# Peptides against a protein of PDB entry 5OK6, part 49

Target 1, 215 residues: chain A of PDB entry 5OK6
Amino acid sequence: ELPGLDSQWRQIENGESGRERPLRAGESWFLVEKHWYKQWEAYVQGGDQDSSTFPGCINNATLFQDEINWRLKEGLVEGEDYVLLPAAAWHYLVSWYGLEHGQPPIERKVIELPNIQKVEVYPVELLLVRHNDLGKSHTVQFSHTDSIGLVLRTARERFLVEPQEDTRLWAKNSEGSLDRLYDTHITVLDAALETGQLIIMETRKKDGTWPSAQL

## One batch from the design tools (peptide; made by RFdiffusion4, then SolubleMPNN)

Design b2_p14_1_s3 (from b2_p14_1, 7 letters changed)
Fold by OpenDDE base, seed 4:
Structure b2_p14_1_s3 (fold): chain B 215 residues (1-215), chain A 14 residues (1-14)
Amino acid sequence: as target 1 above (215 residues)
Amino acid sequence: SSLLKEGYTISNDK
């Protein structure tokens, strides 16, 4: 059942638990398409529950570039294309209005950057490959705050690398050359890795030599 | 095909 309009507004927009509440690392936030949200605002601010401004179900269709993988469009801007709501507020809206059939929620995490908390709307999608098999890529999402060590572990897992096999990572740079990711303790952000970037996992040969040492 | 065989240059293997 829909609560009163003033109650809706207070639950979604209040500074303690609503849209404007402080970000906390690890929390889930959700994207809501801006037009829908503006219709909701107009509805609840209008004071008439029978108003023609009723927003209907949440529809984030315009935020997606595809309805297969449900990837977000590139270059979406907070406040222009979408608003961010904390999990509680999102769940209230979904409970009240529903979500368009078949659409997944657009859940994102708050990350801690050196001097700011941010909802990571665009995690880094890396293309993981083996040095000797370009035809088998794994696209994997990583947070900007994830370590290169995690990327390496993830690559090893995806490629079913045995524990005794030594591996290391290379990143293909914008010039088309390979930069070795030596420090596994730095973050994806620190390494300046970008979405769509090719990350090559090199496996050490049984003879103890690296394939790349022959270049 | 090996990435390394496709002519990728390695910046610094130092």
Scores: peptide ipSAE 0.138, ipTM 0.793, DockQ to the pose 0.719
Fold by OpenDDE base, seed 1:
Structure b2_p14_1_s3 (fold): chain B 215 residues (1-215), chain A 14 residues (1-14)
Amino acid sequence: as target 1 above (215 residues)
Amino acid sequence: SSLLKEGYTISNDK
């Protein structure tokens, strides 16, 4: 059963627990397609539960570029293409109206940037490869706030690198050259790594030499 | 093929 329209509005838009509440790092927020949300706003503000303005189930289809991996379209803008709701508000809307069959929720995390909290709508997808085998790539998603150290650990895990093997990372830059990621304590953001960027894990040879030293 | 053999140049700036 749907709650009263005023109750719905207060539950979703209330500044204490709704859409306008403060962001907190690590919390989950959800994207809702803007047209659906505006239809919902019109419905609950209209005061008539039997209105033809009933929004139906949540449908985020226009936000996805594919229905296989459920990747977001590039260049989506908050307030134009979607709204962000905290987990509680999202779950209320889903419970009241449903979600389009087969569509996953678009869950994103609040990240801490130097001066602000932000919902990270577009985490970075890095293409991880070994220096000696380009044919075996792993696409892995990282937060902009993740360290280069985490990228390195993840690469080691994906490539089944033994603990005794020494490894380091290189990033292919826009000029097509390789920049060494020396500092493993900086973030993906600080390193200016971008989605689709090639990250090369170099493994030290048994003789103690690096493959790149032969270039 | 090795990336390093495929003509990638190491950047000297970093």
Scores: peptide ipSAE 0.117, ipTM 0.791, DockQ to the pose 0.683
Fold by OpenDDE base, seed 3:
Structure b2_p14_1_s3 (fold): chain B 215 residues (1-215), chain A 14 residues (1-14)
Amino acid sequence: as target 1 above (215 residues)
Amino acid sequence: SSLLKEGYTISNDK
């Protein structure tokens, strides 16, 4: 059963646990398509539960660019295209109205940047490849706050690199040349890595030489 | 394809 309209409004919009609550690093937030949310606002503010303004199930279809990988469209703007809700508020809305059949929730994490917390709506998608097989890529998502060391470990795991094999990373830059990622302690953000960027894992040869020494 | 086959070059900037 749906709660009373005033109770719905208070649960979702309250400053303590609702939409306006402070961001906390590591928490999950969820995207809700703006038009649906506005329809819900109109419904609960109208005061008539029998109103024709009933929003129906949550439908985020317009936020997705594909229904295979459920990738978000580029350039979506908070407050224009979607609203952000904390996990509790999202789960309330889903329990009350449902989510469109087959659509996954759009869950995102709060990340901590040097002077701000933000919901990371767009994590960095990197194309991981091996130096000797550039045609076989693994697309992997990373937070802007993830270290280059994590990217390297992830690449090693995806390519089943043995523990005794030495590896290092290169990023293809905008000029089409390769920049070596020397410092594994800096973040993806600090390294200025971007979505769709090619990251090459180089494996040291058995003779102790690096393949890149021949470039 | 390998780095050599694709004609990649190393940046001297980083």
Scores: peptide ipSAE 0.149, ipTM 0.805, DockQ to the pose 0.700
Fold by OpenDDE base, seed 5:
Structure b2_p14_1_s3 (fold): chain B 215 residues (1-215), chain A 14 residues (1-14)
Amino acid sequence: as target 1 above (215 residues)
Amino acid sequence: SSLLKEGYTISNDK
């Protein structure tokens, strides 16, 4: 059941709890395809519930690169390709209009960067590998705010490394050499890690030597 | 492939 058009507008596009509300770290926000959202705006601003501008169900199909893992297309821009809504506003729209069958919601988190809060639409996707099997990668998403320590722990977990085994990380740089991720307290952002970057987990040998000592 | 087979060089610590 649809509420009145003025009520819809006030619930979605207000500065206190709607689209214009302040970002808060850790909150969930949702992407809405821009064309649909603009059609909704036109509908509710038109004042006629029977208008031909009725937006129908939310359809984010154009934002997805694929329907297998529901990855977003690269290079999407807020305000051009999509609008960001807080969870409450998103849930209202879904309850009123529905979501296209089979499409997942596009949920993203607000992150705290040194001088700004933003919705992290594109987490960093790293290719995690072992030093002795570079052909078997695990793609894992990390926030720019995640520590290198978390990347290391995640790699250890994915590769089933035993607690007593010593491990460290290397990043393949743009020159094709390996930079050791020595400080585990810096963030993915501080380390300047990028999507698609190869991260090598090195495991210490039983003899106490590192494989990289032979490079 | 392995680290040694690829002939990687070590750069700076980060």
Scores: peptide ipSAE 0.123, ipTM 0.793, DockQ to the pose 0.732

Design b2_p14_1_s4 (from b2_p14_1, 4 letters changed)
Fold by OpenDDE base, seed 1:
Structure b2_p14_1_s4 (fold): chain B 215 residues (1-215), chain A 14 residues (1-14)
Amino acid sequence: as target 1 above (215 residues)
Amino acid sequence: SSLVAEGLTIANDK
């Protein structure tokens, strides 16, 4: 059963536990399509539960690029295309109104940036490859706050690199040349890595030489 | 294909 309209508004919009609550690193937030949310606001502010302004089920279809991988469209803007809700508020709305059949929730994490917390709507998708087989990529998502060390460990795991094998990373830059990711302690953000960027894992030869020494 | 076969060059090795 739907709660009273004033109760719905207070649970979703209150500054303590609702939409306006402080962001905390590691917490989950959810995207809601802006038109649906504005319709819900109009409904609960109207004071009539039988109003023709009833929003129906949550439908985020316009936020998705595809219904196969459920990727978000590029260039979506908070407050224009979607609103962000904390997990509790999202789960309330889903329980009250439902979610469109077959659509996954759009869950995102709060990340800690140097001066602010932010919901990371667009994690970085990197194309991981080996230096000797550039045609076989593994697409992996990383946070902007993830270290280059994590990218390297992930690449080693995906390519089944043995612990005794020495490896390092290169990024293909916009000019089509290679930049070595020497510092493994900096973040994906600090390294200015972008979605779709090719990251090459180089494995040291048994003779102690690097394949890139032949470039 | 290898790095050499793709004609890749090193821009920054630091």
Scores: peptide ipSAE 0.210, ipTM 0.857, DockQ to the pose 0.877
Fold by OpenDDE base, seed 3:
Structure b2_p14_1_s4 (fold): chain B 215 residues (1-215), chain A 14 residues (1-14)
Amino acid sequence: as target 1 above (215 residues)
Amino acid sequence: SSLVAEGLTIANDK
């Protein structure tokens, strides 16, 4: 059963536990398509539960670039294209109105940046390759807050690198040259890595030389 | 450090 309109508004929009509540690292937030959300606002503010302003099921279709991988469109803007809701508020709306059949929720995590908490709407997708087989990539998502060390460990795992093998990373930059990711303690953000960027795992030769020494 | 990617460059990497 739908709660009263004033109760819905207070539950979703209250500054303490609703949409405007402080972000906390590690929490899940959800995207809601902006037009649907505005329709809901108009409905609950109108004071007539039987009005023609009923929003219907949540439909995020316009936020997706495809219905296969359910990837978000690039360049979506908070407040223009979508609204962010904390998990509790999202689940209330879904319980009240439903979610369009077959659509997954758009769940994102709050991350801690040096001076701000942010919902990470766009994690970084890196193309991991080996130095000797650039045509065979593994696409892996990383948080901007993940370390280069994690990227390296992930690459080693995906390529089944033995523990005794020595490896390091290179990023292909916008100029088409390779930047060595020497410091493994910095983050993906600090390294300015971007979605679609090629990350090359170099494996040290048995003779102790690096393949890149021939470049 | 940076290296010229000629020997390790693919045509399309986006």
Scores: peptide ipSAE 0.203, ipTM 0.854, DockQ to the pose 0.119
Fold by OpenDDE base, seed 5:
Structure b2_p14_1_s4 (fold): chain B 215 residues (1-215), chain A 14 residues (1-14)
Amino acid sequence: as target 1 above (215 residues)
Amino acid sequence: SSLVAEGLTIANDK
């Protein structure tokens, strides 16, 4: 059952638990397509529950580039294309209006960046490969706040690397050359890694030499 | 394909 319009507005827009609440690292926020949200605002501000301004179910279709992987379109802008809601507010809207059939929620995490919290709408998708099989990639999503150490561990896991095998990472740069990700304590952000970037896991040879020594 | 086969070069090893 839909609550009263004033109650809806207070629940979604308030500064304590709604859209205006402070960001907290690790919390989930959800994207809502801007036009739907504006229609909802008009509906609840109109004061008539029977108004023709009823927004219907949430439909984020315009935010997706595909309905297979449900990837977001590139270059979406907060406040123009979408609104961010905390989990509680999102769940209220979904419970009241529903979500378009078959469409997944667009859940994102708050991350801690230097001096600010941000909802990470676009986490980094890296193409993980082995040095000896560059044609076989594993696409893996990482936060900008994830360490290079996590990227390395993830690559080792995906490629079923044995614990005794020594490995290191290289990033293919924009010039098509390799930059070694030597410091595993820096973040994906600090390393300036980008979506679609090739990350090469090099495995040390049994003779103790590195394959890259032949480049 | 290997690193050599793809013609990759090292820019930075630091």
Scores: peptide ipSAE 0.190, ipTM 0.856, DockQ to the pose 0.872
Fold by OpenDDE base, seed 2:
Structure b2_p14_1_s4 (fold): chain B 215 residues (1-215), chain A 14 residues (1-14)
Amino acid sequence: as target 1 above (215 residues)
Amino acid sequence: SSLVAEGLTIANDK
């Protein structure tokens, strides 16, 4: 049964798990399409459960660019295109109204940046390749807060690199040259890595030389 | 020195 309209409003907007709660690093938040959310606001503020303002099931279809990989459209703006809800609030709305059949939830994580917490709506998608086979890429998602060391470990795992093999990363820059990622302790953000950027994993030769050093 | 690996120029900080 649906809770009373005032109870719904208080729980989603003003509760301990409401929309206005403080962000906490590592927590999951969910995107809700703005028009649906506004329709829900109008319904619960109207005070009539039998109203024609009933929002129906949650439908985020307009936020997706495709229904195959369920990728978000680029350039979506909080407060204009979507609302962010804490996990508890999202689960309440889904339990009350349902979610469109076959549509996945849009879950995102709170990340900690030096001076701000934010929901990372757009993590970085990197194209991982080997120096000797640029035609075989692995697209992998990373947080802006992930280290270059994690990118390197992930590349090694995806390419099944043996523990004894020595590897390093290069990033293809906007000029088409390769910049070596020397510091593995800096973040993806600090390295200014962007979605769609090519990251080349170089493997050291058995003779102890680097392939790049011979070019 | 810039290195060319498979058509990509690698900038080496010497």
Scores: peptide ipSAE 0.020, ipTM 0.614, DockQ to the pose 0.362

Design b2_p14_2_s1 (from b2_p14_2, 6 letters changed)
Fold by OpenDDE base, seed 2:
Structure b2_p14_2_s1 (fold): chain B 215 residues (1-215), chain A 14 residues (1-14)
Amino acid sequence: as target 1 above (215 residues)
Amino acid sequence: SPLSLSPEELARLA
């Protein structure tokens, strides 16, 4: 049974644990399609549980570009296309109304940027390749707050690089040349890495020379 | 400094 309309409103919109709560790094938030959320608002604010304004199950279909990988459409805007809810509020709505059959929840994490907390709706998708086999890529998602060191470790793991093999990263820049990612302690954001960017893992030769040093 | 080489050029050095 659905809770009372006022109870629903307080649970989802309260300033302490609802939509308006402060963001905290590491917390999970969920996207709700804006039209559904507005319909829910109208329903609970209308004061009539039997009204024609009942929102039905949560349907985020319009936020997805595909139903295979469940990728979000590009360029979605908070407050226009979707609303962000903290995990508790999302789970309440799902328990009350359900989620459209087969749709995954759109879970995102709060990240700490230099001057702001933000729900990272669009993690950076990097194309990881080995320098000697550009035709075999691994697309991997990273947070803007992830270190280049994590990108390197992830590349090593995906390509099954042995611990004794020395590796380093290059990023293909907008000019088509390679920028070396020297500092592994900076973030993906600090390195200005972008979605779809090619990241080349160079492996040191057994003779101790780097392939790139032959140029 | 960025290397003036392309990914394809680096691949040829492998």
Scores: peptide ipSAE 0.291, ipTM 0.886, DockQ to the pose 0.214
Fold by OpenDDE base, seed 4:
Structure b2_p14_2_s1 (fold): chain B 215 residues (1-215), chain A 14 residues (1-14)
Amino acid sequence: as target 1 above (215 residues)
Amino acid sequence: SPLSLSPEELARLA
């Protein structure tokens, strides 16, 4: 059952779980397409539940670049293309209005950056490959706050690297050369890794030499 | 020094 319009407004905008609540690292937030949200605002502010301004079900179709992988379009801007809602507010809206059939929720996490909390709308998508098989990639998403060590562990897992095999990472830079990711304790952000960047896992040879040492 | 090596060059040494 739809609550009263004033109750909807209070729960979504001004409640303890409202849109303006402080961000907390690790919490889930959800994207809502801006036009739908503005229509909802107009509806609840109008004071008439029978108004022609009824927003209908949440439809985020315009935020997706495809309906197969449900990837977001690049370059979406908060406040222009979408609104961010905390999980509780999102679940209320979905309960009241529904979500368009077949569309997944656009869930994102709050991350802690050095000076700010932010909803990470665009995690870093890296192309993981082995140095000796560049044609076989694993595309994996990482938070900007994830360590290079996690990237390395993930690469090892995806490629089924045995525990006794020693591995290290290289990043292909904009010049087409390889930058060695020496420090595994720094973050993806600190390493300035970008979406679509090729990350090469080098495996140490059985003789104890590195392939790159032959260069 | 950043290895001025391409991924393809590294792959050829495998």
Scores: peptide ipSAE 0.276, ipTM 0.865, DockQ to the pose 0.214
Fold by OpenDDE base, seed 5:
Parts: sequence; C-alpha cells; structure tokens
Structure b2_p14_2_s1 (fold): chain B 215 residues (1-215), chain A 14 residues (1-14)
Amino acid sequence: as target 1 above (215 residues)
Amino acid sequence: SPLSLSPEELARLA
C-alpha cells in the first residue's frame, strides 16, 4: 500500500537518508528518469492521491541506448536527464510504484576522487587485447579510481595468463602510438584512460625477452 | 616517452 503523500516526500526528499544525503564512497545510488521523478514530485506535492498526476511505475527507458546490454545513453546529465537516489530511497519508490517490466535498476557506485565524491555514472570501458592477437578484445569496465595494477590483473585473468608469465600494459594514444603504463599504482584517471581505448597486454617471451624490446 | 610503436608493429614482433 502507498504511504501518505507527505510521508513519501519526506522519505525521498530529505538531507539525511534521501536524495540530498551526503555521498559516501562505495555506496550504491540509483538513476531515476527525470520526467518520471518530476511527475512523482508533482503528485506528492499536490496532496491528492487520486490526482491524474499519478506517475505509474518507474520507467527508465529513455536513459538506455539498448535493451540488450542495458547500456546508458552517452552524455546524460544529472538534474536534466535523471536524478540520483540512495539505495534506501530507490527501494522505497520501487516498492510503492514498481519498475517497468524487464528493466534492470541503474545502480552506480560513489567513488572518491582527490577532492570530491561523486556517483560514477560512466565507468571507463577499456578494450583489452594481447599483443599477438589484436583481433580478440575483451571489453571490461573499470572505475576511474581503479589502479593500473587492477587493469593488468584483470587482463591476465581474462586471457588466462599463467602466474609464472610476466606481463605489462601499453595504452594506444590519440596519435596511434603506444604509451607504456609503467606505474601500476596510479589510477585509470591518473593515466587518463578513456572509454573505448585499446589496452595491449604484452607477455614476456620464454627466452626472457620482451617482444617490444626487439624493435 | 611514447614509443613510436604502433599496435601492429608490436604484433609483428610476436
């Protein structure tokens, strides 16, 4: 059963547990399509439960570019295209109104950047390849806060590299040349890695030489 | 310093 309209407003639109609560690193937040959310606001602020402004089920269809992988459209803007709700507030809305059949929730994580916390709506999608087979890529999502070391470990896992094999990473730059990722302790953000960027894992030869050292 | 290596050049050394 739907709670009273004032109760709904207070549960969702408050500074302690609702939309205005402080961001905390590692917490889950959820995207809600802006027009639905504005209709909900109008409904609960109107004070009439029988109002024609009833928002119906949450429908995020306009935020998705596809219904196969449920990828977000590029260039969505907070406050224009969607609002962000903490997990508790999202779950309240879903329990009250439902979610459109077949749509997954759009869950995102709060990340800690050097001077700010933000919900990472767009993780970095890297194209991981082996140096000797550029035609076989694994697209993997990383946080901007993930280390290059994690990218390397992930590449090793995806390509089933044995523990005794030495590997290192190269990033294809905008000029089409390769930049070696020497420092594995810096973040994806620090390395300025971008979505769609090709990351090449070089494997050391059995003779102890690196393929790239033969140039 | 960016090595003047292309992905294709690295692949040829494999």
Scores: peptide ipSAE 0.369, ipTM 0.894, DockQ to the pose 0.215
Fold by OpenDDE base, seed 1:
Structure b2_p14_2_s1 (fold): chain B 215 residues (1-215), chain A 14 residues (1-14)
Amino acid sequence: as target 1 above (215 residues)
Amino acid sequence: SPLSLSPEELARLA
C-alpha cells in the first residue's frame, strides 16, 4: 500500500534516513534513473494521489549498457542521469512502485577514501590473465580501496593456483610495457589501476625461476 | 557535493 504523498516525500528526502543522510563506509546505496525520480518528486509534491504524474514502476533501463550483464553505461553523471538513495529509501520506493521486471537493482558501496566517503559507482574492472595464456582473461571488479593482495588472491582463485605455488602480479601500462606490482599492501587506487587494464599473474617455475627472468 | 566518486575526484586522489 502506498503511503500518503507527504509521508513518501519525508521518508525518501529527509536528512536522517533519506537521500540527504550522511554516507557511511560499507553501506549500500542504489541508483535511480533521474527521469523516474523527477517524476516521483512531481507526483508526491502535486498533492493528488490520482494525478497523471504517477511515476509507475522504477525503470533504470537507460542506465544500463545492455540487459545481459547489466553493466552501467560509461560516463553517467550523478544528478543528471541518476540519483543515489540509501538502501532503506530504495527499498521503500521499490515496495511502493515496484521495479521493472527482470531488471536488477543497481547497488553500490560507500568506500572510505582519505578524509572522505564516496559511493563507488564505477568499481575498477581488471582483466586478469596468466603469463602463459594471455588470451584467456577473467574480468573481475575491485574497489579502488581493495588491496593488490586481494587482486592477487582473486587471480590465484580464478586460475586454481595451488597454495604452494608462488605467484606475482604485473600490470600492463599505457605504453604497453609491464610494471611489477611489488607491494601487495597498497590499494588499487594507490597502484593507479584502471578499468580495462590487463593484470598478468606470473607463476614461479618448479625450478625456482620466474618465467619473466628469461625474457 | 556529489555523493558519488567522480573521475575528476579520482584523478586527484591517484
Scores: peptide ipSAE 0.558, ipTM 0.933, DockQ to the pose 0.025

Design b2_p14_2_s2 (from b2_p14_2, 7 letters changed)
Fold by OpenDDE base, seed 1:
Structure b2_p14_2_s2 (fold): chain B 215 residues (1-215), chain A 14 residues (1-14)
Amino acid sequence: as target 1 above (215 residues)
Amino acid sequence: EPLSLSEEERERLA
């Protein structure tokens, strides 16, 4: 049974635990399609539970580019295309109205940037490859706040690199050249890595030489 | 120095 309209409004919009609450790093927030949310606002503000303004189930279909991988469309804008809700508020709305059948929730994490918290709607998707097999890529998502060291560790894990093997990363730049990622302590953001960018893991030879030193 | 991808490596990445 749906709560009273005023109770719904307070639960979702209150400043302590609702939409306007402060962001905290590591928290989960969820995207809600803007038109649905506006319809819900109109419904709960109307004061009539039997109103024709009933929003129905949450349907984020317009935010997805495909229904196979459930990737978001590029260039979506907060406040225009979607609203961000904290996990508690999202779960309330889903419990009250439901979510479109078969559609996954759009969960995102709060990240901490210098002097600001932000919901990271678009994490960076990198194409990880080995220097000796460029045709086999692993697509992996990273936060802009993740270190290059994490990217390297992730690549080593995906390619089953033995602990004693030395590895390093190269990024393919916009000019088609490879830039070596020397500093593993900087972030994906600081390294200016972008979605779809190729990251090449080079493995040191048993003779102690690097494959790239022969190019 | 940036590694230049060989033409063959560029074709595999295209």
Scores: peptide ipSAE 0.019, ipTM 0.597, DockQ to the pose 0.062
Fold by OpenDDE base, seed 2:
Structure b2_p14_2_s2 (fold): chain B 215 residues (1-215), chain A 14 residues (1-14)
Amino acid sequence: as target 1 above (215 residues)
Amino acid sequence: EPLSLSEEERERLA
């Protein structure tokens, strides 16, 4: 059953636990399509539960580029295209109004950047390849806050690299050259890695030489 | 020196 309109408003918009609550790293937040949210606001502010302003089920369809992979459209803007709700508020709205059939929730994590917490709406998708087989890529999602060391470990795992094998990473830059990712402690953000960027894992030869040293 | 991808490697990666 739907709570009273004032109770809905307070629950969702309350600055302590609602939409305006402080971001905390590692927490889950959810995207809600802006038009639906505005319709909900109008409904609960109207004071009439039988109003024609009833928002119906949450429908984020306009935020998705496809209904297969449920990827977000590029360039969505908070406050224009969507609002962000903490998990509790999202779950309340879903319980009250439902979510469009078959549509997944758009869950995102709060990340800690050097001077700000942010909901990471667009994590970085990297194309991981081996130096000897550039045609076989593995797309892997990373946070901007993930280390290059994590990218390397992930690449090693995906390519089934044995523990005794030595590996290193290269990033293809915008000029088409390869930049060596020497520091594994810097983040994906610090390395300025972008979605769709090719990351090449080089494996050291048994003779102790690197393939790249012979090029 | 940055690894220069060969043109063939660039085409495979494009």
Scores: peptide ipSAE 0.018, ipTM 0.597, DockQ to the pose 0.090
Fold by OpenDDE base, seed 4:
Structure b2_p14_2_s2 (fold): chain B 215 residues (1-215), chain A 14 residues (1-14)
Amino acid sequence: as target 1 above (215 residues)
Amino acid sequence: EPLSLSEEERERLA
């Protein structure tokens, strides 16, 4: 059952778990398509529960570039294309109005950057490959706040690298050259890694030489 | 398309 319109407004906009509440690192937030949200605002502000302004089910279809992987369109802007709601507020709206059938929620995490907390709407999707098999990529999503060490560990896991094998990473840059990711303590952001970037895992040879050092 | 390594880049990793 839908709560009263004023109660909906208070819960979503002004509640402890409202849209304007402070961001906290690690928390989940959800995207809501802007037109739907504006329709909901108009509905709850109108004061008539039987109004023709009823928003219906949440439908984020216009935010997705595909219905297979449910990837977001590039270049979406907060306040123009979508609004961000904390998990509790999102769950209330879904409970009240439903979500379009078959459509997944768009869940994102709050990340802590040096001077700001933000919802990471676009995590970095890296193409992980082995130096000896560049045609077999694993697309893996990372936070900008994840370390290069995590990227390396993830690559080792995906490629089933044995613990005794030594590995290192290279990033293909926009100029077509390879930058060695020698510092594993820096973040994906600090390394300036971007979505779609090729990350090459090099495995040390049994003779103790690196494949790249023989060139 | 996956970013293909140039022939030169493949040579450097080979």
Scores: peptide ipSAE 0.020, ipTM 0.603, DockQ to the pose 0.102
Fold by OpenDDE base, seed 3:
Structure b2_p14_2_s2 (fold): chain B 215 residues (1-215), chain A 14 residues (1-14)
Amino acid sequence: as target 1 above (215 residues)
Amino acid sequence: EPLSLSEEERERLA
């Protein structure tokens, strides 16, 4: 059964536990399509539960670029295209109204940046390849807060690199050149890595030389 | 084909 309209409003919009709740690192937040959310606001503010303003099931279809991988469209803006809700508020809305059949929830994490907490709506999708086989790419998501060391470890795992093999990373830059990622302790953000960027894993030869040094 | 890393090589220092 749906709660009273005033109770719904207080539960979802309350700054202590709702939309205006303070961000906490590692917590999950969820995207809600803006038009649906505004329809819900109008419904609960109208005070008539039998009104024609009933929002129906949550439908985030317009936020997705595809229904295969359920990737978000690029360039979505908070407050214009979607609203962010903490997990508790999201689960209330889903329990009350339902989610469109077959759509996954759009879950995102709060990350800690040097001076701000932020919901990371767009994690960085990197294209991982080997220097000797550019045709075999692995697309992997990373947080902006993840280290280059994690990217390297992930690449080694995906390519089944043995522990005794030495590897290093290169990033293809906007000019088309390759920048070597020397420091593995810096973050993806600090390295200025972007979604769709090609990351090349180079493996040291058995003779101890690097492929790039002999070309 | 293998990437010719040396032709496009730039050093990025952190």
Scores: peptide ipSAE 0.022, ipTM 0.664, DockQ to the pose 0.332

